# Designs tried in a protein design run: peptides against a protein of PDB entry 4M9S. Part 33

Target 1, 135 residues: chain A of PDB entry 4M9S
Amino acid sequence: SRGLVGVECITPYSYKSLAMALQRCVEVLSDEDRSALAFAVVMPPGVDIPVKLWSCVIPVDICSNEEEQLDDEVADRLKRLSKRGALLSGKRMPVLTFKIDHIIHMFLKHVVDAQTIANGISILEQRLLEIGNNN

## One batch from the design tools (peptide; aimed at target 1 S35 V112)

Design b1_p24_3_s2 (made by RFdiffusion4, then SolubleMPNN; from b1_p24_3, 11 letters changed)
Fold by OpenDDE base, seed 5:
Structure b1_p24_3_s2 (fold): chain B 135 residues (1-135), chain A 24 residues (1-24)
Amino acid sequence: as target 1 above (135 residues)
Amino acid sequence: MEELEKLREKLAEITEKALKEEEA
């Protein structure tokens, strides 16, 4: 399986206008989508990243370990996040990719637990090595 | 986030490969 354990994040910037707006957006998310958003912090900002790579770090609980099903579920979550405004930017052509903006990434970096970030990075590193060795 | 920065080059390489694969 290629999933991580999701975690919730709380903003320490409750009185900043941008942080308040983002907090409201985060609050209305489902637990699953909020978890996906949290782990988006492990991706470099400003980079169009294919769903295949997102699926390496987005926590998904599925009955099947098939990559296609995993990618579809991850894509759906990322699509929902992209519809929440500036949380993510989706690009459908030529390949379905998602990008986290620098501002959102900076926000997440401060509200997601440091150990969670470190763990996510470690998992991403491992997955990238596996993909690289197979390619 | 230092670890993330160290992975940028590797991620860029893998991203490029993944994009090529999905475009085919």
Scores: peptide ipSAE 0.200, ipTM 0.795, DockQ to the pose 0.032
OpenDDE base, seeds 1, 2, 3, 4: peptide ipSAE 0.074, 0.074, 0.072, 0.078; ipTM 0.617, 0.616, 0.615, 0.622; seed 4 fails the geometry check

Design b1_p24_3_s3 (made by RFdiffusion4, then SolubleMPNN; from b1_p24_3, 13 letters changed)
Fold by OpenDDE base, seed 4:
Structure b1_p24_3_s3 (fold): chain B 135 residues (1-135), chain A 24 residues (1-24)
Amino acid sequence: as target 1 above (135 residues)
Amino acid sequence: MEELEKLREKLAKITDEALKKEKE
């Protein structure tokens, strides 16, 4: 199973200063990076998640159907997001992982389309089952 | 795999919350 493709659903909103600041950060992202950030909402916050699992839900348009290329592209996007301060945190050792913080996660839960969230969760669950069965 | 099991447990919680929100 492959990740989602070409979906972006973030609704602008502001009710607190923190939310406004985060919204500004999101607005300056490219469409692709913003989409990747949106789907981070399906990941458990505060957990270092391997790139392989991120690739299950991050939308990527690649020329090849090879999973290796998918992972590389996803990693690049997540790396860019991690350079935007609090959006994501990356670790290279022992394995390349990325983590979303609780505050960012809560923000995304409010601004990402509910249907997109539900679909992303469903896809991730399915992929986890497949990985678990094959592992 | 212990890591996958842990993730599944966390996903279950997130899923439950999301489903609840959709029903509202």
Scores: peptide ipSAE 0.122, ipTM 0.702, DockQ to the pose 0.028
OpenDDE base, seeds 1, 2, 3, 5: peptide ipSAE 0.117, 0.116, 0.096, 0.088; ipTM 0.687, 0.694, 0.691, 0.693

Design b1_p24_3_s4 (made by RFdiffusion4, then SolubleMPNN; from b1_p24_3, 11 letters changed)
Fold by OpenDDE base, seed 2:
Structure b1_p24_3_s4 (fold): chain B 135 residues (1-135), chain A 24 residues (1-24)
Amino acid sequence: as target 1 above (135 residues)
Amino acid sequence: MEELEKLRAKLKEINDKYLKKEKE
């Protein structure tokens, strides 16, 4: 998977243990979940984002094209990420949202492939334009 | 980075509208 840089991560952290722990969490992820985590880097840290907006950047290639099923698949991936190493924080009320913390975001900025980031930006831009025009 | 910041600003705007609608 080209979503993340290899086993050895470059980190500005003073404490190597945190980076190592995060890297371990990333290594045990499926390819799909790891890809989803990579694209989370384009989201603003510390903001509760609803699943609908997460679906703008999370690539889903194996599911129905129906919006409801798409959102459910994205939600499942994000839920799995939230259960592993606090990679994301889920909030169920008033609506289901997920948030990437600053520390995780900082980690991802150093380990996510540049092309993945560029792709995520392009996808997000396109989807946001579509949503904005439909309001 | 500038492009990303603009996109994040737009995302925030959309998010605020979305959350407002869901609370109604």
Scores: peptide ipSAE 0.319, ipTM 0.836, DockQ to the pose 0.029
OpenDDE base, seeds 1, 3, 4, 5: peptide ipSAE 0.316, 0.305, 0.170, 0.315; ipTM 0.833, 0.830, 0.694, 0.837

Design b1_p24_4 (made by RFdiffusion4)
Pose (drawn by RFdiffusion4):
Structure b1_p24_4 (pose): chain A 126 residues (1-60, 70-135), chain P 24 residues (1-24)
Amino acid sequence: SRGLVGVECITPYSYKSLAMALQRCVEVLSDEDRSALAFAVVMPPGVDIPVKLWSCVIPVLDDEVADRLKRLSKRGALLSGKRMPVLTFKIDHIIHMFLKHVVDAQTIANGISILEQRLLEIGNNN
Amino acid sequence: ELAELTEEALEGLEEKLEELEEEE
């Protein structure tokens, strides 16, 4: 209910809070990876979820979502790969409350909608 | 529309990153 700023303090670390650190990991990022990351906010954290359940919210055969999610986990270890039972990714929690009070307030609502939308279109496949 | 949303998301992210830099 306030993000990582709820716990920022003088620590043996050079950063007042972990968000100030993560700031850079996002700054060095490929402009688009910045995009895929900026959107993975609207995902469930600590939950393993498939490439297609991702192909819905991440921008551009759609494995390209996976390629972005791979660079994203290799560069700053921001995501998480889990090869089988099915090629799936996962967003951890700190790497989430970073994005909550950091990603543009609108883009949160837009991800929520673009998803409930593309979810419903997989509902129309049947 | 999707490209515009991507651009807005990138700009918003940059603005927030600048705010964190100012706070540091």

Design b1_p24_4_s1 (made by RFdiffusion4, then SolubleMPNN; from b1_p24_4, 16 letters changed)
Fold by OpenDDE base, seed 2:
Order: C-alpha cells, then structure tokens, then sequence
Structure b1_p24_4_s1 (fold): chain B 135 residues (1-135), chain A 24 residues (1-24)
C-alpha cells in the first residue's frame, strides 16, 4: 500500500456562509475523497498541479507499487472532487492537472487539523526528494 | 510543456510549504 491512512476532515462551521456550503460538500464525500481533500491543503493555491505530484500526498491504498495504478486512483479521486463544485478544477491538456482555488485552500487551512497538515508537508517533502533523486 | 508545468508546480510547492511551516 502507498500513501496515508485516511484522515477525516471535520468542518466546524455552520450555515450562512461559504464555509457552511463547503462543509456540506465535504460531509457527503466518501472517507477516501475527504481524506484526499484534506491533504490538498499542502498544495499551492491557483497552481495547476500534475497528478504525479498529487500522488505524493493523496492517500491511496494500493497493493501494487505500479506508478500507473497510483496515478489512476489519485486522478479518479481528484476528478470526483472536481465534480463537487469549487473544490478542485481539472485540466486534461496539455497534461492532466488539478488546481485548488485560493478560497478553498483558505478554508482547508482552517478546518484541516494541524497534525494532518504537518504530516502532509513532511510526506510531500520526502516524496519530492525521492522523485528528484530518481530523475 | 510538462516540464514547465512541473517546474511551476515545484516552485509553488516550495513557497506554499514555507508559508505553511511559518504558520505552525
């Protein structure tokens, strides 16, 4: 298996705000998709991020070490998130990328627990180093 | 094109990670 154990994102905000709408959107996600969204907080907002880089932090439980399977599973999760309103925006060309908007990113910074953020950062840094060393 | 996108992403990641670390 690769990635992280699923972490639930809990939103403490009530209705009458964008935060409430987002909270509702998050609550209807599967545990896996919600975990993926939580770790999106480590990504820079407004930047088209290739699936390869998303795969560094999105928790995926796969038996195979095949990169293709990892990327496919990550892409599927991100695609589902992109279908949930403004959570993510995807581009297919020139390469498959996903972007988190500033407003969503700000929301996540407040609702994702500090430990999850810290873990996501640590894992991302480690994986980026590994990718860099293998190139 | 892919390389450029990855480079832009990496630059953004570094900045974002630095910002997140400062907030913690």
Amino acid sequence: as target 1 above (135 residues)
Amino acid sequence: TEKAIVEAANAGLDASLAALKERE
Scores: peptide ipSAE 0.393, ipTM 0.875, DockQ to the pose 0.033
OpenDDE base, seeds 1, 3, 4, 5: peptide ipSAE 0.213, 0.382, 0.385, 0.385; ipTM 0.776, 0.870, 0.872, 0.873

Design b1_p24_4_s2 (made by RFdiffusion4, then SolubleMPNN; from b1_p24_4, 12 letters changed)
Fold by OpenDDE base, seed 2:
Formats: C-alpha cells, sequence, structure tokens
Structure b1_p24_4_s2 (fold): chain B 135 residues (1-135), chain A 24 residues (1-24)
C-alpha cells in the first residue's frame, strides 16, 4: 500500500486551493520522495529536526555498511523536498536540520494512510530509545 | 529535549488519529 493516498479526498483542510496544489505536488514526486514526505508526518511541526532523527523513520533501501551514507541519502531526499517550496525547510547551520511546517503537517495528517502514520510513530519511538537522549 | 518534543507531538498525533477514525 502507498503511504500517501493518491486519490482526491475531502478533508477539513481550511484552504482548498492550497490542498489541491499540495496534492498535485505530491503526485509529481518520485516514489522515494513521496514515501519520505509521508513519514514526515511523524515529526513535530515547526521544529528543526536533525537529519539523524529523520533517518530513524525515512525508509532507505540502500544497503550500506556506513551509517553516514544512510544519513546522506536521507538528507538528499529531504533536500529535494525542501526545493519543492513549502514541503520542508532546510537549515544548514549550525547543524543540518529540516522542518515541516504546520500547514504541511496538517495536510499530511489527513492524506497519509493512518496505518503508515501509526507505524512511523512506533518505529520512531523504538529508534529514539536505541539512540538514547537527544537534546 | 528534542526527544521529548517528538514524543509529546506524537502523543497528540495518536490522539488525533483515533478521533479521525471514529469520525469515519
Amino acid sequence: as target 1 above (135 residues)
Amino acid sequence: SLKEIVEQANEGLKKSLEELKKRE
């Protein structure tokens, strides 16, 4: 099943025109980028999140023995999403972070499959426990 | 901490999801 519903759906989203624009934006994404965007819903909106935390939930099929390569791939996907305007906001200094806007998050909350959201939350929780304390 | 922020946000998200499911 797809993480994002590709079919037009009625949502309580306040701005229909914006929702439509976002829907079109999602439709033109690659499968990989669309998947990454779907899992962005599990991140707190309006918070600059380090790539390391994003890598906990962004699915990457690349088999790499180097953890850094995993983070780099995740970063590349997030960078592409950030170039799509409102989808994500990247910040390089002092540490590379990405932030999902409240509006985008609200959109994703209604268009991403509920099971995908639930799974993403569970995975993130598990990975956070493994990584330890994050300030 | 970021961990706490994420956890708190996701608790809210879980709640929201449950409410959405009830309305379907």
Scores: peptide ipSAE 0.276, ipTM 0.805, DockQ to the pose 0.047
OpenDDE base, seeds 1, 3, 4, 5: peptide ipSAE 0.274, 0.275, 0.264, 0.269; ipTM 0.804, 0.804, 0.795, 0.804

Design b1_p24_4_s3 (made by RFdiffusion4, then SolubleMPNN; from b1_p24_4, 13 letters changed)
Fold by OpenDDE base, seed 2:
Structure b1_p24_4_s3 (fold): chain B 135 residues (1-135), chain A 24 residues (1-24)
Amino acid sequence: as target 1 above (135 residues)
Amino acid sequence: SMEEIVRQALEGLDRSLAELRERE
């Protein structure tokens, strides 16, 4: 299994004048979408990341033994984020991927709590190892 | 292909994670 099933977290964001527009976008997000965006900080900017990798770090409160359901929920969140300015960009072909741009990533690095970042990294690495071991 | 996309993603992740750790 992968992802953060059953985890609900509220990531604190700081208000900065230079990132006011982005901060406002974050402020109006749902808690779930905001959490998803927060954990996007662990992803490399400018890289198309497949949903299955996003699902390793995006918190989802659904408890399902179906991997597809998890991925679908994650994808839905990421899709919503992609509709909010340039927070994310989605690509459907050849496979469904999402990408965080450099500017957004820089923003997140400064507004996402350090502990959240650290946790996200650790969880992602753990899940990736698990995936690797299952191959 | 999925394989190539995953590979690129993982490579990017390694770099990104290293950078994030350096900031800590």
Scores: peptide ipSAE 0.375, ipTM 0.871, DockQ to the pose 0.034
OpenDDE base, seeds 1, 3, 4, 5: peptide ipSAE 0.372, 0.375, 0.207, 0.377; ipTM 0.871, 0.872, 0.742, 0.873; seeds 1, 5 fail the geometry check

Design b1_p24_4_s4 (made by RFdiffusion4, then SolubleMPNN; from b1_p24_4, 14 letters changed)
Fold by OpenDDE base, seed 5:
Structure b1_p24_4_s4 (fold): chain B 135 residues (1-135), chain A 24 residues (1-24)
Amino acid sequence: as target 1 above (135 residues)
Amino acid sequence: SMKEIVEQANKGLDESLAKLRERE
């Protein structure tokens, strides 16, 4: 299934032009980066999220099974997304975090496939539970 | 601090996830 559908975002505001611009921006992403962006929908908008938590939802290759390498790979993807306009905003200090803007989040809620959202939620909850059990 | 950031993130995640589930 496609991570994103070709349907325009429906917002309570007149952001049709913005939605179109965002769609164009998403279309030029690599498959991996687009997938990462799709799963960003499960994150709360406007919150600085540590890379470790992003790694709970961003899909990575199983070959990158070292925890430290996983975080680095996720960080690289998120960095690329942050360089694509307003998709994400990164903060390096004091801890590397990324934040999804409310407008982008609203966009994703409407264009990301429902199954992808459901999967992302399920995966995140499972991994958070695992982290909690290991601590 | 990292602890504060994680706590804020977790709080936001819980709230966001709850809202997403309500939408389902």
Scores: peptide ipSAE 0.286, ipTM 0.832, DockQ to the pose 0.032
OpenDDE base, seeds 1, 2, 3, 4: peptide ipSAE 0.050, 0.047, 0.034, 0.048; ipTM 0.637, 0.645, 0.575, 0.654; seeds 2, 4 fail the geometry check

Design b1_p24_5 (made by RFdiffusion4)
Pose (drawn by RFdiffusion4):
Structure b1_p24_5 (pose): chain A 126 residues (1-60, 70-135), chain P 24 residues (1-24)
Amino acid sequence: SRGLVGVECITPYSYKSLAMALQRCVEVLSDEDRSALAFAVVMPPGVDIPVKLWSCVIPVLDDEVADRLKRLSKRGALLSGKRMPVLTFKIDHIIHMFLKHVVDAQTIANGISILEQRLLEIGNNN
Amino acid sequence: DELKELNEKAIEGLEENLEKLEEE
């Protein structure tokens, strides 16, 4: 209910809070990876979810979502790969409350909608 | 076109918030 700023303090670390650190990991990022990351906010954290359940919210056969999610986990270790049972990724929690009070307030609602939308279109496949 | 606009806004908004963190 306040993000990482709820716990920022003088610590042996050079950063007042972990968000100031993560700031850079996002700054060095490929412009688009900045995009895919900026959107993975609207995902469930600590939950393993498939490439297609990702192809819905991440921008551009759609494995390209996976490629971005791979660079994203290789560069700053921001995501998480888990090869089988099915090629799936995962957003950890700190790497989430970073994005909550950091990603543009509107883009949160837009991800929520683009997803409930593309979810419903997989509902129409049947 | 709508998706491009949304993506641009998302990137710009993220940069603006990263600048706020730098200012803090």

Design b1_p24_5_s1 (made by RFdiffusion4, then SolubleMPNN; from b1_p24_5, 15 letters changed)
Fold by OpenDDE base, seed 3:
Structure b1_p24_5_s1 (fold): chain B 135 residues (1-135), chain A 24 residues (1-24)
Amino acid sequence: as target 1 above (135 residues)
Amino acid sequence: SEEEQITRQANEGLRRNLAELRER
């Protein structure tokens, strides 16, 4: 299964208010964008991640057999997330990358269910292996 | 290249993050 659970941790920050604000942002997302956000937990916070690597974990239900189509769809989802409460930050140059903030990543670590995290790790490792074999 | 550097840094970060997630 995939999804988000309630926040049950105590932090030195105003985590309750932050969680409430983020929850409001999550609630207005489409199912696809919310799923993409959940899998963002496998990405390291504060690091610019190329879209190619994002495409290793972001689920895309409808795409052609062309890798470019996959990357474009992933990029579109990440762009939408970047416009919603700064859930992500995008950078176009020198290459298109997206970065998750430490605060948001911390939120995701506590609200994304363990099965989703495990699935994300498994999918990512498998895809990275495939990429490595092609290089 | 700049892209290769970004990718390398991303991979290093990914490895570290995955290790941390597994330790939870």
Scores: peptide ipSAE 0.667, ipTM 0.945, DockQ to the pose 0.033
OpenDDE base, seeds 1, 2, 4, 5: peptide ipSAE 0.664, 0.664, 0.666, 0.666; ipTM 0.945, 0.946, 0.945, 0.946; seeds 1, 2 fail the geometry check

Design b1_p24_5_s2 (made by RFdiffusion4, then SolubleMPNN; from b1_p24_5, 13 letters changed)
Fold by OpenDDE base, seed 3:
Structure b1_p24_5_s2 (fold): chain B 135 residues (1-135), chain A 24 residues (1-24)
Amino acid sequence: as target 1 above (135 residues)
Amino acid sequence: SELEEIVRRANEGLRRNLALLRER
């Protein structure tokens, strides 16, 4: 299976309440938002990442092939995550970016399965190559 | 520019993170 492994795994957190709080935050997410959060593990913690780069890995089904629609949908998901237990931090200026904190990233590294991580890396590298070829 | 710096840091961070994830 792909996505998040059962959160009942051993946590490195000294405070069990923090891990439990994160688990509860994940459980109340929609399937789409939870999937987006899983793929956030491929992003470096503590770094502001432009939405364009997020769109390279966040899975989105759109009716049109318009890049603008893709970015908007990705942004909406990331915004929802930022409002849920501060899973992400958004910044609008100078450009729209989102950042994952070290604590959240560490949590994801323990609960996201290896196959999902591998897929995320592969997809990201492919999309980055495509962007480079268009420049 | 500020935008160029954001992109630079993002790319650098991505490369490092991908390397770390592959070493797991």
Scores: peptide ipSAE 0.628, ipTM 0.938, DockQ to the pose 0.031
OpenDDE base, seeds 1, 2, 4, 5: peptide ipSAE 0.624, 0.626, 0.625, 0.628; ipTM 0.938, 0.938, 0.938, 0.938; seeds 1, 2 fail the geometry check

Design b1_p24_5_s3 (made by RFdiffusion4, then SolubleMPNN; from b1_p24_5, 10 letters changed)
Fold by OpenDDE base, seed 2:
Structure b1_p24_5_s3 (fold): chain B 135 residues (1-135), chain A 24 residues (1-24)
Amino acid sequence: as target 1 above (135 residues)
Amino acid sequence: KELEEIVKKANEGLKENLKKLRER
């Protein structure tokens, strides 16, 4: 799986069972959705994050020059993930946001490879800096 | 006001999470 490593969990059985279930959910994702999920590890758990901030880290191979279309593509991926059980939770009002749960975030911290995490941090920091400089 | 609060909380959460991830 892109950005994900197979991990044998040395945790209580309940966690092992949940981890195995989550791993199965990840395996059936498309490569694009799985990549988006991997980069979700850089988002704070339990916080509603606007799509604009998600777009700072979610990789998009084919995008329009229009910022709105980029956000729409990111939103579509996140929407698909939100339909996969408890991977993400979306809210539409007052603005479209997505939230990663603490359990999912903890799972990702263990199974996402260190390089992907490092890249996600670097990309997010760079984009946040750019946004900050433009405001 | 609600939008401003959402954005503020998101920014604060992001900064904190990045700090935690770098210190792991």
Scores: peptide ipSAE 0.632, ipTM 0.939, DockQ to the pose 0.031
OpenDDE base, seeds 1, 3, 4, 5: peptide ipSAE 0.631, 0.627, 0.627, 0.628; ipTM 0.939, 0.939, 0.940, 0.940; seed 1 fails the geometry check

Design b1_p24_5_s4 (made by RFdiffusion4, then SolubleMPNN; from b1_p24_5, 16 letters changed)
Fold by OpenDDE base, seed 4:
Structure b1_p24_5_s4 (fold): chain B 135 residues (1-135), chain A 24 residues (1-24)
Amino acid sequence: as target 1 above (135 residues)
Amino acid sequence: SELEKITEQANAGLRAKLAELRAR
């Protein structure tokens, strides 16, 4: 399975308790939420990112090709992540955004497999080009 | 608009992050 690698991970954290806590949070996620979290590794930490931009990298299987539905589904996943151990930080005003903090991002860099990272980069680059061309 | 401003900031961050990741 692509995404987050295994239960055992090597982290740069000096305190094992933090890594263990994060690992536990990851383990209880659904497959789709875990996948979303994995792809968050390609996002810049500490930056409030609108849902629309998150949707460029979060894989979603939706029943419709409508862009609005994509954003809604992505938002739901990100909301769930934000409610679990503060994996993400959400802001509703003035615009709905989500942010990955530096600690979580650093954790992900060590537990997300290289192929997932590579895929995330490719997907994000492609979608950003498409958005840029549509403007 | 606020959305545009936040989007631009996020976009700049994304581009920088992508560049960083590609450099690895």
Scores: peptide ipSAE 0.460, ipTM 0.899, DockQ to the pose 0.031
OpenDDE base, seeds 1, 2, 3, 5: peptide ipSAE 0.444, 0.452, 0.451, 0.297; ipTM 0.894, 0.897, 0.896, 0.799

Design b1_p24_6 (made by RFdiffusion4)
Pose (drawn by RFdiffusion4):
Structure b1_p24_6 (pose): chain A 126 residues (1-60, 70-135), chain P 24 residues (1-24)
Amino acid sequence: SRGLVGVECITPYSYKSLAMALQRCVEVLSDEDRSALAFAVVMPPGVDIPVKLWSCVIPVLDDEVADRLKRLSKRGALLSGKRMPVLTFKIDHIIHMFLKHVVDAQTIANGISILEQRLLEIGNNN
Amino acid sequence: EEEELREINEKALEGLEKNLEKLE
């Protein structure tokens, strides 16, 4: 209910809060990876979810979502790969409340909608 | 729809940059 700023304090760390640190990991990022990351906010954290359940919210055969999610986990270890049962990724929690009070307030609602939308279109496949 | 997505992506990048600047 306030993000990482709820716990920022003087610590042996050079950063007042972990968000100030993560700031850079996002700044060095490929402009588009910045995008895929900026959107993975509207994902369930600590939950393993498939490439296609990701191809819905991440921008551009759609494995390219996976390629981005791979660079994203290799570069700052921001996501998480889990090879089988099915090629799936996962957003941890700190790497989430970072994005919550950091990603543009609108883009949160837009991800929520683009998803409930593309979810419904997989509902029309049947 | 592709144009709207592009606009959303640009706004998201700009918004992200602005919020990252606040953390400086």

Design b1_p24_6_s1 (made by RFdiffusion4, then SolubleMPNN; from b1_p24_6, 9 letters changed)
Fold by OpenDDE base, seed 3:
Structure b1_p24_6_s1 (fold): chain B 135 residues (1-135), chain A 24 residues (1-24)
Amino acid sequence: as target 1 above (135 residues)
Amino acid sequence: EKEELKRIVEQALKGLRENLEKLK
């Protein structure tokens, strides 16, 4: 399933414990990495997303206008997130992709503010339209 | 490699669009 599928924790205790652990992981992130994680909420959980598409929503302040550098910076952020409490799952082969799991995605939906979610959706829709026009 | 990337992108795009509709 590419959409959000309802996932329920086996026990309320497990859910609360996991939420607390995730919150601690988020608190120690840099502002840039935390921002990247927030925008992961607009991605479909359980789907391997290539870095190119992640770069459509993750804000990066780079001096150069080179797309390659943008992807590299985004990839670095996502790699750090994948090493921090398994917030993301990365695959290097056949191409570099990152995936957000259902449980973490559900957590983000509760902690990320509504305006950020709305902005992320708007940005992604616009970028997808641009990609479609270039094909 | 480019063809594999293309396939992955196409599948991801489909998933993204479907998910966006559910988020609204």
Scores: peptide ipSAE 0.418, ipTM 0.891, DockQ to the pose 0.033
OpenDDE base, seeds 1, 2, 4, 5: peptide ipSAE 0.292, 0.276, 0.412, 0.408; ipTM 0.845, 0.801, 0.889, 0.889

Design b1_p24_6_s2 (made by RFdiffusion4, then SolubleMPNN; from b1_p24_6, 9 letters changed)
Fold by OpenDDE base, seed 4:
Structure b1_p24_6_s2 (fold): chain B 135 residues (1-135), chain A 24 residues (1-24)
Amino acid sequence: as target 1 above (135 residues)
Amino acid sequence: SEEEERRIVERALEGLRENLAKLK
């Protein structure tokens, strides 16, 4: 599957140990959830991001083009990732948001395929332009 | 509230733009 690749990182022992634990968590994810996690690499670490903005980069196959259904599916994936502990941090109030921390983000930068990162950046840039023009 | 949501979205958008600038 495209997205996360098995890359061995040369890091300090503490980081290597964490990376191994995270790799095990990634291996048990579904293909859809793993893909969502991969695209989280283009998000700024430490920032609470609303679901609708996550929906700009998370790939979802939905029969309907309704925006509400898209957001719901993305929210479900992100919620599952947040239940895996350190992968994402969810916040329900005042608005449903998800955040990636700096350590997890560093991990993703090493294990996510370069083409996936490039695609995510391109998609996000395009969607942000659209949002900016509509506001 | 709608105002709180707007603020969160604006902060997130700023973060996204800044991060993209770093990536390129």
Scores: peptide ipSAE 0.631, ipTM 0.938, DockQ to the pose 0.030
OpenDDE base, seeds 1, 2, 3, 5: peptide ipSAE 0.626, 0.631, 0.629, 0.630; ipTM 0.937, 0.938, 0.938, 0.938; seed 1 fails the geometry check

Design b1_p24_6_s3 (made by RFdiffusion4, then SolubleMPNN; from b1_p24_6, 12 letters changed)
Fold by OpenDDE base, seed 2:
Formats: C-alpha cells, sequence, structure tokens
Structure b1_p24_6_s3 (fold): chain B 135 residues (1-135), chain A 24 residues (1-24)
C-alpha cells in the first residue's frame, strides 16, 4: 500500500486558547510536517502504528515510488513530530511505530480542516481494503 | 522480527478499522 504521492496539502489550524502550547508547536512546523500531523487525526489514539501504515495516509511529494523510500520520509516526519511538544510518541523496538495520544488527537479533531479529515478517512479506508485483499 | 511486526501490524489494523467505524 502507498500513501498520497504528488499531492501538496495545506491544512489550516484554528487558534484555541485552551491549546495554545500545541498551537504554537503547530505554527513552527514545516508545511510537510503540518500535513503529516493533520492526517494523524484519522489514526486511532493510543495505538502504536507501524510506519508503513502511517505511509498510507501521509502525503509525500519528494520520494520515488519505492515503498522503502516513502517509509523513510514518513518516518522522518513522524520523528520530528515526536520531538515537538510530544505530538507523537515513537517506539523503535521491536519495530518502528508512532502513536497519537488522546489529548493530541482531540486537539487535532478541533483544529484540522474538515475536508482534510474526510479525505484522510477516505484514503485510509481505501488503503485498508487493498491491504485486506492482499492478505 | 517479522513475526513481531506482523503482530503489531494486525493490532494496528484492528485499531484503524475500529476507529474508522467510529468516525463514520
Amino acid sequence: as target 1 above (135 residues)
Amino acid sequence: SAEEEQRIVQRALEGLRENLAKLK
């Protein structure tokens, strides 16, 4: 399965007084990292998600069609996010995974553009169907 | 290991599907 390739996504975030710290973290992110964070809203909170599954929804424009290269780029973005206000929590062992916690997820549900959420859901659903058919 | 990864993947897939069901 492969995520979004060749699609630039700019996701607007609304200011929330109750989430000022998180909002500031979002503001200093690159466009690529913000996009990755935005699509994290479609992930189940509290679940360790392997990078290859993150790559199903994280948009990548630079990498080739090689899945490994795509995964590496996605991993880099997620790693940066994990170092920004604990937006994500990464684990290296036994396999590289990232998870979004409930608080961050709730924040994203309020600040991520509705269309982005809808698109992410649609894409993820399609990718999961493809994965299921291959198993 | 491949087995460990597969286990984590399966757990993740279950979570993803359940979450999607909640979102829709």
Scores: peptide ipSAE 0.638, ipTM 0.938, DockQ to the pose 0.032
OpenDDE base, seeds 1, 3, 4, 5: peptide ipSAE 0.635, 0.637, 0.634, 0.635; ipTM 0.938, 0.938, 0.938, 0.939

Design b1_p24_6_s4 (made by RFdiffusion4, then SolubleMPNN; from b1_p24_6, 10 letters changed)
Fold by OpenDDE base, seed 2:
Structure b1_p24_6_s4 (fold): chain B 135 residues (1-135), chain A 24 residues (1-24)
Amino acid sequence: as target 1 above (135 residues)
Amino acid sequence: DKEKEKKIVEEALEGLRKNLEKLR
């Protein structure tokens, strides 16, 4: 699985069971959705993040020159993730946002490879810098 | 609605920046 490493967690059985369940959920994802989930590890858990900010880190191979289409593609991926085992929690009003739960985030920190995490941080830092300069 | 959106974005940005500091 792209960006994910199979890890045997030395944790309580309840956590192991949850980790195994989550691993199964990840295995059935498409490569694109799995990649999006991997990069969610750089987001703060428990915070409602607007789609625009998710688009700063979620990789899109085929993108339109229109910003709206990019956000729509990212939103579609995040929506699919929210429908699978509550990997993400979405809110539609007042603004479309997605939130990663603390438990899911902890799981990702253990299974996402170090290079993917480093890349995600680098990409997000760069995009936030660009946003800051435009304001 | 626009003001609510702005507030949500600002709050999220603060969270993102703080989290990045912790990841370093």
Scores: peptide ipSAE 0.534, ipTM 0.918, DockQ to the pose 0.029
OpenDDE base, seeds 1, 3, 4, 5: peptide ipSAE 0.531, 0.532, 0.531, 0.530; ipTM 0.918, 0.918, 0.918, 0.918

